# Designs tried in a protein design run: peptides against a protein of PDB entry 4Z63. Part 1

All scores and structures are predictions.

Target 1, 334 residues: chain A of PDB entry 4Z63
Amino acid sequence: LCLGMNDLTGNIPEDLFHLKRLNLLGIQENRLSGSLSREIRNLSSLVRLDVSWNLFSGEIPDVFDELPQLKFFLGQTNGFIGGIPKSLANSPSLNLLNLRNNSLSGRLMLNCTAMIALNSLDLGTNRFNGRLPENLPDCKRLKNVNLARNTFHGQVPESFKNFESLSYFSLSNSSLANISSALGILQHCKNLTTLVLTLNFHGEALPDDSSLHFEKLKVLVVANCRLTGSMPRWLSSSNELQLLDLSWNRLTGAIPSWIGDFKALFYLDLSNNSFTGEIPKSLTKLESLTSRNISVNEPSPDFPFFMKRNESARALQYNQIFGFPPTIELGHNN
Below, numbering starts at 1 at the first letter of every chain, in headers, positions and changes, except where a header shows other numbers.
Peptide ipSAE is a variant of ipSAE made for these designs: the mean of its two directions, with the distance scale d0 fixed at 1.0 Angstrom where the peptide's residues are scored. Compare it only between designs on the same protein; published cut-offs may not carry over.
The geometry check fails a fold that doesn't show the stated peptide or that is severely misdrawn somewhere.

## One batch from the design tools (peptide; aimed at target 1 L199 M307)

Design b1_p8_1 (made by RFdiffusion4; failed a check: the pose's geometry)
Pose (drawn by RFdiffusion4):
Structure b1_p8_1 (pose): chain A 334 residues (1-334), chain P 8 residues (1-8)
Amino acid sequence: as target 1 above (334 residues)
Amino acid sequence: SSQWIYTE
């Protein structure tokens, strides 16, 4: 049953909950509102539930043991409150959970021993607080994690050294501490390709510790953290690097020669720092910016990227990394 | 000029 992208109002008629054989319900992008009824436990054949872009509120009903076939739950852009229900946190069948841009709050609690099929999680733009859940690496299939724009505090848990499935990790604007510990821990996630750390670690020093090694790293964004220190050399060993954003920090010293050695780099933003010295000549032999013989695969995280020109400008949206214009941005330095 | 990237 597909009703998406209309102008429907009111709540879901209780009539709908008699459909025991329904495996797909798309009601997304309407004006629907009210609470999402507990009678939804009666729809035991559901595989894909798309409630996104409506006006729903109240707690997400804790009925998800009654929906053992649920694989895709899409609730983004609604007014849902409370945390993740225990039954949803215990669902062994969920592949994907998108609750981004909701009014959700409290500690974030998932039973990752129980969630063996979870491979993508998007909780962005919510009010989840407390520490990042230490058990997240226990979701052995979790590849995509977007926790951006939340109310967490403290450090990245030590157990994140074991997050073997992690590919795309977006932690922007989440009030994270100790970038030194965050980078030392996260270098051990061997599948990490795209990492977004923007608006965290405010005023901290950027670790220059050269034992740090991110081998498969493709996209590194750590911006507007007002970080101090120099261009970190440990980054030169990430040969796959495609997009680097260190902008809006307090970084100083000269821009080193090895920045021109990244063969797949097509975008770099070092703007709004304290960089001095001349421009390194090696930026003239960047391979992705000269010939057509460098070819690589675009990273594919499940989240869009946003770009701001200044603090008051409306943002630009890029659903894919290769949507960024090939750019050298060195403005507002010394 | 200057700019920066983030996610939501």

Design b1_p8_1_s1 (made by RFdiffusion4, then SolubleMPNN; from b1_p8_1 with Q3S Y6T)
Fold by OpenDDE base, seed 1:
Structure b1_p8_1_s1 (fold): chain B 334 residues (1-334), chain A 8 residues (1-8)
Amino acid sequence: as target 1 above (334 residues)
Amino acid sequence: SSSWITTE
């Protein structure tokens, strides 16, 4: 049953929960309000539940133990409060959980040893607090992780050295500290292709340790951190780099010539730094900007990107990395 | 640019 993209209001009729053979319930992009009924437990055949982009409030009901086939739960952009229900945090069937842009709070706790199918997690823009959950690497299929805009004070856990499934990771604006430790840990994530760390590590030095290596890194975003230092030499070994945003930092020195050696680099933002010297001539030879054949069909993160101009301004949303226009932005440097 | 990328 798909009722998305309407002007539906009020609660879900209780009789809808009598549909025991229902595999797909989509009621997204409406004005549905009130609590999400616990009677969703009666939908024992449910594979996909999409309640996103509504006005739901209250706690998410703890009934997911009665939904043994549920693979997809989409609840982004609602008013949900409380924590992740215990039954949801222990779901062995769940592949994707998206609860981005809610009011969920408390410590983030997932039973990763039980969540054997979880491959995508978006909990961005919530009110989770405490530390990053050290057991996330125990979610052995977890590939996509957005935890942006929560209050995860402290450092990236050492256990994330073992996060082999991790491919797409965002921790933007999560009050993280110690960028040197974070990068030193995350370099061990052999499948990591996308790393977003915007609005963390405020005023720290960007490490220029030649021992750092991100072999498969395609997307690096470390914007608006007020980072000091220079263009990191270790980044030159990330030969697959496609997108680099280091804007709104305090980086100094020259833009190195090796920045033009990235064959796939189509988006470069180094604006609002303190770079000096000449623009490298190698940037004029970027193959990705001269050849039209950017492979638009490459795997991308499940979480959206946003281009923010101001903290209060509505951001432009990009659902795919290749949705960004080919860009070289070097403005507002010295 | 007056903008930066995030996932918020």
Scores: peptide ipSAE 0.621, ipTM 0.947, DockQ to the pose 0.749
OpenDDE base, seeds 2, 3, 4, 5: peptide ipSAE 0.618, 0.620, 0.621, 0.608; ipTM 0.945, 0.946, 0.948, 0.943

Design b1_p8_1_s2 (made by RFdiffusion4, then SolubleMPNN; from b1_p8_1, 3 letters changed)
Fold by OpenDDE base, seed 4:
Structure b1_p8_1_s2 (fold): chain B 334 residues (1-334), chain A 8 residues (1-8)
Amino acid sequence: as target 1 above (334 residues)
Amino acid sequence: SSSWLTTE
């Protein structure tokens, strides 16, 4: 049953929960309000539940043990409060959980040992606090993780060295500290292609450790961190780099010539730093800017990117990395 | 640019 993209108001009719053979319930992009009924437990054949972009409130009901076929739960952009219910945090069937832009709070806890099918997790823009869950690497299929705009004070857990499934990781604006430790840990994530760390590590030094290596890194965004240091030499070994944003830091020194050696680099933002010297001539030879053959068919993160001009401005949303125009931004340097 | 990229 698909009722998305309407102006439906009120609550879900109770009789809808009698549909025991229902595999898909999509009621997204409406004005549905109140609590999400616990009677969703009666939808024992449910594979996909999409309640996103509504006005739902209250706690998410703890009924997911009665939904053994549920693979997709989309609840982004609602008013949900409380934690992730225990049955959801233990779901062996769940492939994708999207609860972005809610009011969920407390310590983030998932039973990753039980969540054997989880491949995508979006909990961005919530009120989770405490530390990052050390057991996330136990979610052996977890590829896409957005935890942006939560309050995860402290460091990236050492256990993330074993996060082999991790490909897309977003931690923007999550009160993280110790960028040297974070990068030192995350370099062990051999499948990591996208790393977004904007608005963390405030005033720290960007490490220039030649031992750091991100083999498959395509997207690196570490903007608006007030980072000190220079362009990191270790980044030159990330031959697949497509997008680099280090804007709004305090980086100094020259822009190195190797920045133009990235064959796939189509988006570069080094603006609002303290870089000096000449613009490398190698930037004029970037193949991605001269040839139209951008591989549009590459896998992308499930989470959107946002281009922000200031903290209060409406951000321009980009759902795909290749939605960005080819860009070189070097403005506002010294 | 006066902008930066982030996620939310």
Scores: peptide ipSAE 0.624, ipTM 0.950, DockQ to the pose 0.833
OpenDDE base, seeds 1, 2, 3, 5: peptide ipSAE 0.601, 0.593, 0.596, 0.582; ipTM 0.944, 0.942, 0.943, 0.939

Design b1_p8_1_s3 (made by RFdiffusion4, then SolubleMPNN; from b1_p8_1, 3 letters changed)
Fold by OpenDDE base, seed 2:
Structure b1_p8_1_s3 (fold): chain B 334 residues (1-334), chain A 8 residues (1-8)
Amino acid sequence: as target 1 above (334 residues)
Amino acid sequence: SSSWVTTE
């Protein structure tokens, strides 16, 4: 049953939950309100539940043990409160969980040992607090993780050295500390292609450790951290780099010539730093900016990117990396 | 740019 993209209001009719053979329920992009009924438990054949972009409130019902076929739960952009219910946090069938832009709170706890099918997690823009869950790497299929805009304290867990499944990771605006430790840990994530760390590590030094290596890194965003230091030499080994945003930091020194050696680099923002010297001539020869053949068919994160002008402004949403215009921004330097 | 990239 697909009823998305309408102007439906009120609650879900209880009789809808009598549809025991229903595999797909999509009611997204409406004005549905109230609590999500516990009677969803009666939809024992449910594979996909999409309630996103509504006015739902209250706690998410703890009924996911009665939904053994559920692979996709999309609840982004609602008013859900409380935690992730225990049955959802233990779901062996769930592939994708999207609860971005809710009011979920407490400690983030997932039973990753039980969540054997989880490959995508978006919990961005919630009210989770405490530490990052150390057991996330036990989610052996977890590829896409957005935890942005939560109040996590401390450092990236050491256990994330073993996060082999991780490909797309955002921790933007999550009150994280110790960028040196974070990068030192995350470099062990051999499948990591996208790393977004914007609005963390306030005033720390960006490490220039030549031992750091991100072989498959395509997207690095570490904007608005007030980071000190220079362009990190270790980044020069990330030959697949497509997007680099280090804007709104306190980085100094010259822009190195190797920045123009990235064949796939089509978006570069180094603006609002303290860089000095000349613009590298190599930047004028970036193949990605001179050739029309940007491969649009590359795997991308499941979470959207946003271009923000300030913390309160409505951001421009980009669903794909290649949605960003080819850009070189070097403004507001010395 | 007067903007930065994020996922929020």
Scores: peptide ipSAE 0.578, ipTM 0.939, DockQ to the pose 0.720
OpenDDE base, seeds 1, 3, 4, 5: peptide ipSAE 0.575, 0.569, 0.572, 0.562; ipTM 0.941, 0.938, 0.939, 0.936

Design b1_p8_1_s4 (made by RFdiffusion4, then SolubleMPNN; from b1_p8_1, 4 letters changed)
Fold by OpenDDE base, seed 1:
Structure b1_p8_1_s4 (fold): chain B 334 residues (1-334), chain A 8 residues (1-8)
Amino acid sequence: as target 1 above (334 residues)
Amino acid sequence: SSSYVFTE
């Protein structure tokens, strides 16, 4: 049953939960309000539940133990409060959980040992607090993780050295500290292609340790951290780099010539730093900017990117990395 | 430009 993209209001009719053979319920992009009924438990054949972009409130019902076939739960952009229900945090069937842009709170706890199918987790823009859950690497299929705009004080856990499934990771604006430790840990994530760390590590030094290596890194975003230091030499070994944003830092020194050696680099923002010297001539030879052979079909994160162009302007949303225009921004340097 | 990339 697909009723998305309407002007539906009120609660879900209780009789809808008598549809025991229903595999897909999509009621997204409406004005549905009230609590999400516990009677969802009666939908024992449910594979996909999409309640996103509504006005739902209250706690998410703890009924996911009665939904043994549920693979997709989309609840982004609602008013949900409380924690992740225990049955949801233990779901062995769940592949994707999207609860972005809610009011969920408390400590983030997932039973990753039970969540054997979880491959995508979006909990961005919630009220989770405490530390990052150390057991996330136990989610052996977890590839896509957005935890942006939560309050995860402290450091990236040492256990994330073992996060082999991790490919796309966002921690933007999550009150993280110790960038040197974070990068030193995350370099061990062999599948890591996208790393977003914007609005963390306020005023720290960007490490220039030649021992750091991100072999598969395609997207690095570490903007608006007020980071000190220079262009990190370790980044020159990330030969697959496509997008680099280090804007709104306090980085100094020259822009190195090796920045033009990245064959796939189509988006570069180094603006609002303290870089000095000449613009490297190698930037004029970026193959990605001279030839339109950007593979539009590359895997991307499930979470959207945003670009804030002006303090007063609404951020532009980019659902795919290749949605970014080919860009070189070097403005507002010394 | 006063732009930067982030996630939510």
Scores: peptide ipSAE 0.601, ipTM 0.939, DockQ to the pose 0.872
OpenDDE base, seeds 2, 3, 4, 5: peptide ipSAE 0.586, 0.590, 0.586, 0.587; ipTM 0.936, 0.937, 0.937, 0.936

Design b1_p8_2 (made by RFdiffusion4)
Pose (drawn by RFdiffusion4):
Structure b1_p8_2 (pose): chain A 334 residues (1-334), chain P 8 residues (1-8)
Amino acid sequence: as target 1 above (334 residues)
Amino acid sequence: SSHWLYTE
């Protein structure tokens, strides 16, 4: 049953909850509102539930043991409150959970021993607080994690060294501390390709510790953290690097020669720092910016990227990394 | 000129 992208109003007629055989309900992008009824436990054949882009509110009903076939739950852009219900946090069948841009709050609690099919999680633009849940690496299939724009505090848990499935990790604007510990821990996630740390670690020093090694790293964004220190050399060992944003920090010293050695780099933003010295001549032999013989695969995280020119400008949206224009941005330095 | 990147 597909009703998406209309102008429907009111709540879901209780009539709908008699459909025991329904495996797909798309009601997304309407004006629907009210609470999402607990009678939804009666729809035991559901595989894909798309409630996104409506005006729903109240707690997400804790009925998800009654929906053992649920694989995709899409609730983004609604007014849902409370945390993740225990039954949803215990669902062994969920592949994907998208609750981004909701009014959700409290501690974030998932039973990752129980969630054996979870491979993608998007909780962005919510009010989840407390520490990042230490058990997240226990979701052995979780590849994509977007926790951006939340109310967490403290450090990245030590157990994140074991997050073997992690590919795309977006932590922007989440009030994270100790970038030193965050980078030392996260270097052990061998599948990490794209990492977004923007608006965390405010005023901290960027670790220069050269034992740090991110081998498969493709996209590194750590911006507007007002970080101090120099261009970190440990980054030169990430040969796959495609997009680097260190902008809006307090970084100083010269821009080193090795920045021109990244063969797949097509986008770099070092703007709005304290960089001095001349421009390194090696930026003229960047391979992805010269010939057409460098070819690589675009990273594919499940989240869009946003770009701001200044603090008051409306943002630009890029659903894919290769949507960024090939760019050298060195402005507002010394 | 300057700008910066983030996700939501």

Design b1_p8_2_s1 (made by RFdiffusion4, then SolubleMPNN; from b1_p8_2 with H3S Y6T)
Fold by OpenDDE base, seed 4:
Structure b1_p8_2_s1 (fold): chain B 334 residues (1-334), chain A 8 residues (1-8)
Amino acid sequence: as target 1 above (334 residues)
Amino acid sequence: SSSWLTTE
């Protein structure tokens, strides 16, 4: 049953929960309000539940043990409060959980040992606090993780060295500290292609450790961190780099010539730093800017990117990395 | 640019 993209108001009719053979319930992009009924437990054949972009409130009901076929739960952009219910945090069937832009709070806890099918997790823009869950690497299929705009004070857990499934990781604006430790840990994530760390590590030094290596890194965004240091030499070994944003830091020194050696680099933002010297001539030879053959068919993160001009401005949303125009931004340097 | 990229 698909009722998305309407102006439906009120609550879900109770009789809808009698549909025991229902595999898909999509009621997204409406004005549905109140609590999400616990009677969703009666939808024992449910594979996909999409309640996103509504006005739902209250706690998410703890009924997911009665939904053994549920693979997709989309609840982004609602008013949900409380934690992730225990049955959801233990779901062996769940492939994708999207609860972005809610009011969920407390310590983030998932039973990753039980969540054997989880491949995508979006909990961005919530009120989770405490530390990052050390057991996330136990979610052996977890590829896409957005935890942006939560309050995860402290460091990236050492256990993330074993996060082999991790490909897309977003931690923007999550009160993280110790960028040297974070990068030192995350370099062990051999499948990591996208790393977004904007608005963390405030005033720290960007490490220039030649031992750091991100083999498959395509997207690196570490903007608006007030980072000190220079362009990191270790980044030159990330031959697949497509997008680099280090804007709004305090980086100094020259822009190195190797920045133009990235064959796939189509988006570069080094603006609002303290870089000096000449613009490398190698930037004029970037193949991605001269040839139209951008591989549009590459896998992308499930989470959107946002281009922000200031903290209060409406951000321009980009759902795909290749939605960005080819860009070189070097403005506002010294 | 006066902008930066982030996620939310």
Scores: peptide ipSAE 0.624, ipTM 0.950, DockQ to the pose 0.833
OpenDDE base, seeds 1, 2, 3, 5: peptide ipSAE 0.601, 0.593, 0.596, 0.582; ipTM 0.944, 0.942, 0.943, 0.939

Design b1_p8_2_s2 (made by RFdiffusion4, then SolubleMPNN; from b1_p8_2, 3 letters changed)
Fold by OpenDDE base, seed 4:
Structure b1_p8_2_s2 (fold): chain B 334 residues (1-334), chain A 8 residues (1-8)
Amino acid sequence: as target 1 above (334 residues)
Amino acid sequence: SSSYLTTE
């Protein structure tokens, strides 16, 4: 049953929960309000639940143990409060959980050993606090993780060295500290292709440790961190780099010539730094800017990117990395 | 002024 993208108001009719053969319930992009009924437990055949972009409030009901076939739960952009229900945090069937832009709070806890099918987790823009959950690497299929705009004070857990499934990781604006430790840990994530760390590590030094290596890194965004240092030499070994944003930092020195050796680099933002010297001539030879053969069919993160002029400005949303125009931004340097 | 990329 698909009722999305309407002007539906009120609550879900209770009689809807008698549909025991219902595999898909999509009621997204409406004005549905009140609590999400516990009677969703009666939808025992449910594979996909999409309640996103509504006015739902209260706690998410703890009934997911009665939904043994549920693979997709989309609840982004609601007013949900409380934690992740225990039954949801233990769901063996769940592939994708999207609860972005809610008011969920407390310590983030998932039973990753039980969540054997979880491949995508979006909990961005919530009120989770405490530390990053050390057991996330136990979610052996978890590829996409957005935890941006939460209050995860501290460092990236050492356990993330074992996060082999991790491909797309967003931690923007999450009060993280120790970028050297974070990069030193995350370099062990051999499948990591996208790393977004914007608005963290305030005033720290960007490490220039030549021992750091990100083999499959395609997208690196570490903007607006007030980072000091220079262009990191270790980045030159990330031969698959497509997008680099280090804007709004305090990086100094020259832009190195090796920045033009990235065959796939189509988006470069080094603006609002303190770089000096000449613009590398190698940037004029970037193959991605001269040839139209950008493979649009590459896997991308499930989470959107936002282009912001400042923290209070309305952001432009980009749902795909390839939605960015080919860009070289070197403005506002010394 | 230039923009920066973030996630939310």
Scores: peptide ipSAE 0.661, ipTM 0.952, DockQ to the pose 0.819
OpenDDE base, seeds 1, 2, 3, 5: peptide ipSAE 0.639, 0.658, 0.659, 0.609; ipTM 0.946, 0.951, 0.953, 0.947

Design b1_p8_2_s3 (made by RFdiffusion4, then SolubleMPNN; from b1_p8_2, 3 letters changed)
Fold by OpenDDE base, seed 1:
Structure b1_p8_2_s3 (fold): chain B 334 residues (1-334), chain A 8 residues (1-8)
Amino acid sequence: as target 1 above (334 residues)
Amino acid sequence: SSSWITTE
């Protein structure tokens, strides 16, 4: 049953929960309000539940133990409060959980040893607090992780050295500290292709340790951190780099010539730094900007990107990395 | 640019 993209209001009729053979319930992009009924437990055949982009409030009901086939739960952009229900945090069937842009709070706790199918997690823009959950690497299929805009004070856990499934990771604006430790840990994530760390590590030095290596890194975003230092030499070994945003930092020195050696680099933002010297001539030879054949069909993160101009301004949303226009932005440097 | 990328 798909009722998305309407002007539906009020609660879900209780009789809808009598549909025991229902595999797909989509009621997204409406004005549905009130609590999400616990009677969703009666939908024992449910594979996909999409309640996103509504006005739901209250706690998410703890009934997911009665939904043994549920693979997809989409609840982004609602008013949900409380924590992740215990039954949801222990779901062995769940592949994707998206609860981005809610009011969920408390410590983030997932039973990763039980969540054997979880491959995508978006909990961005919530009110989770405490530390990053050290057991996330125990979610052995977890590939996509957005935890942006929560209050995860402290450092990236050492256990994330073992996060082999991790491919797409965002921790933007999560009050993280110690960028040197974070990068030193995350370099061990052999499948990591996308790393977003915007609005963390405020005023720290960007490490220029030649021992750092991100072999498969395609997307690096470390914007608006007020980072000091220079263009990191270790980044030159990330030969697959496609997108680099280091804007709104305090980086100094020259833009190195090796920045033009990235064959796939189509988006470069180094604006609002303190770079000096000449623009490298190698940037004029970027193959990705001269050849039209950017492979638009490459795997991308499940979480959206946003281009923010101001903290209060509505951001432009990009659902795919290749949705960004080919860009070289070097403005507002010295 | 007056903008930066995030996932918020």
Scores: peptide ipSAE 0.621, ipTM 0.947, DockQ to the pose 0.749
OpenDDE base, seeds 2, 3, 4, 5: peptide ipSAE 0.618, 0.620, 0.621, 0.608; ipTM 0.945, 0.946, 0.948, 0.943

Design b1_p8_3 (made by RFdiffusion4)
Pose (drawn by RFdiffusion4):
Structure b1_p8_3 (pose): chain A 334 residues (1-334), chain P 8 residues (1-8)
Amino acid sequence: as target 1 above (334 residues)
Amino acid sequence: SSHWIYTE
């Protein structure tokens, strides 16, 4: 049953909850509102539930043991409150959970021993607080994690050294501390390709510690953290690097020669720092900016990227990394 | 000029 992208109003007629054989309900992008009824436990054949872009509110009903076939739950852009219900946090069948841009709050609690099919999680733009849940690496299939724009505090848990399935990790604007510990821990996630740390670690020093090694790293964004220190040399060993954003920090010293050695780099933003010295001549032999013989695969995280020119400008949206224009941005330095 | 990138 596909009703998406219309102008429908009111709540879901209780009539709908008699459909015990329905495996797909798309009501997304309407004006529907009210609470999402607890009678939804009666729809035991559901595989894909798309409630996104409506005006729903109240708690997400804790009925998800009654929906053992649920694989995709899409609730993004609604007014849902409370945390993740225990039954949803215990669902062994969920592949994907998108609750981004909701009014959700409290501690974030998932039973990752129970969630053996979870491979993608998007909780962005919510009010989840407390520490990042230490058990997240226990979701052995979780490849895509977007926790951006939340109310967490403290450090990245030590157990994140074991997050073997992690590919795309977006932690922007989440009030994270100790970028030194965050980078030392996260370097052990061998599948990490895209990492977004923007608006965290405010005023901290960027670790220069050269034992740090991110081998498969493709996209690194750590911006507007007002970080101090120099261009970190440990980054030169990430040969796959495609997009680097260190902008809006307090970084100083010269821009080193090795920045021109990234063969897949098509986008770099070092703007709005305290960089001095001349421009390194090696930026003229960047391979992805010269010939057509460098070819690589674009990273594929499940989240869009946003770009702001200044603090008051409306943002630009890029659903894919290769949507960024090939750019050298060195402005507002010394 | 200057700008920066983030996610939501």

Design b1_p8_3_s1 (made by RFdiffusion4, then SolubleMPNN; from b1_p8_3, 3 letters changed)
Fold by OpenDDE base, seed 2:
Structure b1_p8_3_s1 (fold): chain B 334 residues (1-334), chain A 8 residues (1-8)
Amino acid sequence: as target 1 above (334 residues)
Amino acid sequence: SSSWVTTE
């Protein structure tokens, strides 16, 4: 049953939950309100539940043990409160969980040992607090993780050295500390292609450790951290780099010539730093900016990117990396 | 740019 993209209001009719053979329920992009009924438990054949972009409130019902076929739960952009219910946090069938832009709170706890099918997690823009869950790497299929805009304290867990499944990771605006430790840990994530760390590590030094290596890194965003230091030499080994945003930091020194050696680099923002010297001539020869053949068919994160002008402004949403215009921004330097 | 990239 697909009823998305309408102007439906009120609650879900209880009789809808009598549809025991229903595999797909999509009611997204409406004005549905109230609590999500516990009677969803009666939809024992449910594979996909999409309630996103509504006015739902209250706690998410703890009924996911009665939904053994559920692979996709999309609840982004609602008013859900409380935690992730225990049955959802233990779901062996769930592939994708999207609860971005809710009011979920407490400690983030997932039973990753039980969540054997989880490959995508978006919990961005919630009210989770405490530490990052150390057991996330036990989610052996977890590829896409957005935890942005939560109040996590401390450092990236050491256990994330073993996060082999991780490909797309955002921790933007999550009150994280110790960028040196974070990068030192995350470099062990051999499948990591996208790393977004914007609005963390306030005033720390960006490490220039030549031992750091991100072989498959395509997207690095570490904007608005007030980071000190220079362009990190270790980044020069990330030959697949497509997007680099280090804007709104306190980085100094010259822009190195190797920045123009990235064949796939089509978006570069180094603006609002303290860089000095000349613009590298190599930047004028970036193949990605001179050739029309940007491969649009590359795997991308499941979470959207946003271009923000300030913390309160409505951001421009980009669903794909290649949605960003080819850009070189070097403004507001010395 | 007067903007930065994020996922929020």
Scores: peptide ipSAE 0.578, ipTM 0.939, DockQ to the pose 0.721
OpenDDE base, seeds 1, 3, 4, 5: peptide ipSAE 0.575, 0.569, 0.572, 0.562; ipTM 0.941, 0.938, 0.939, 0.936

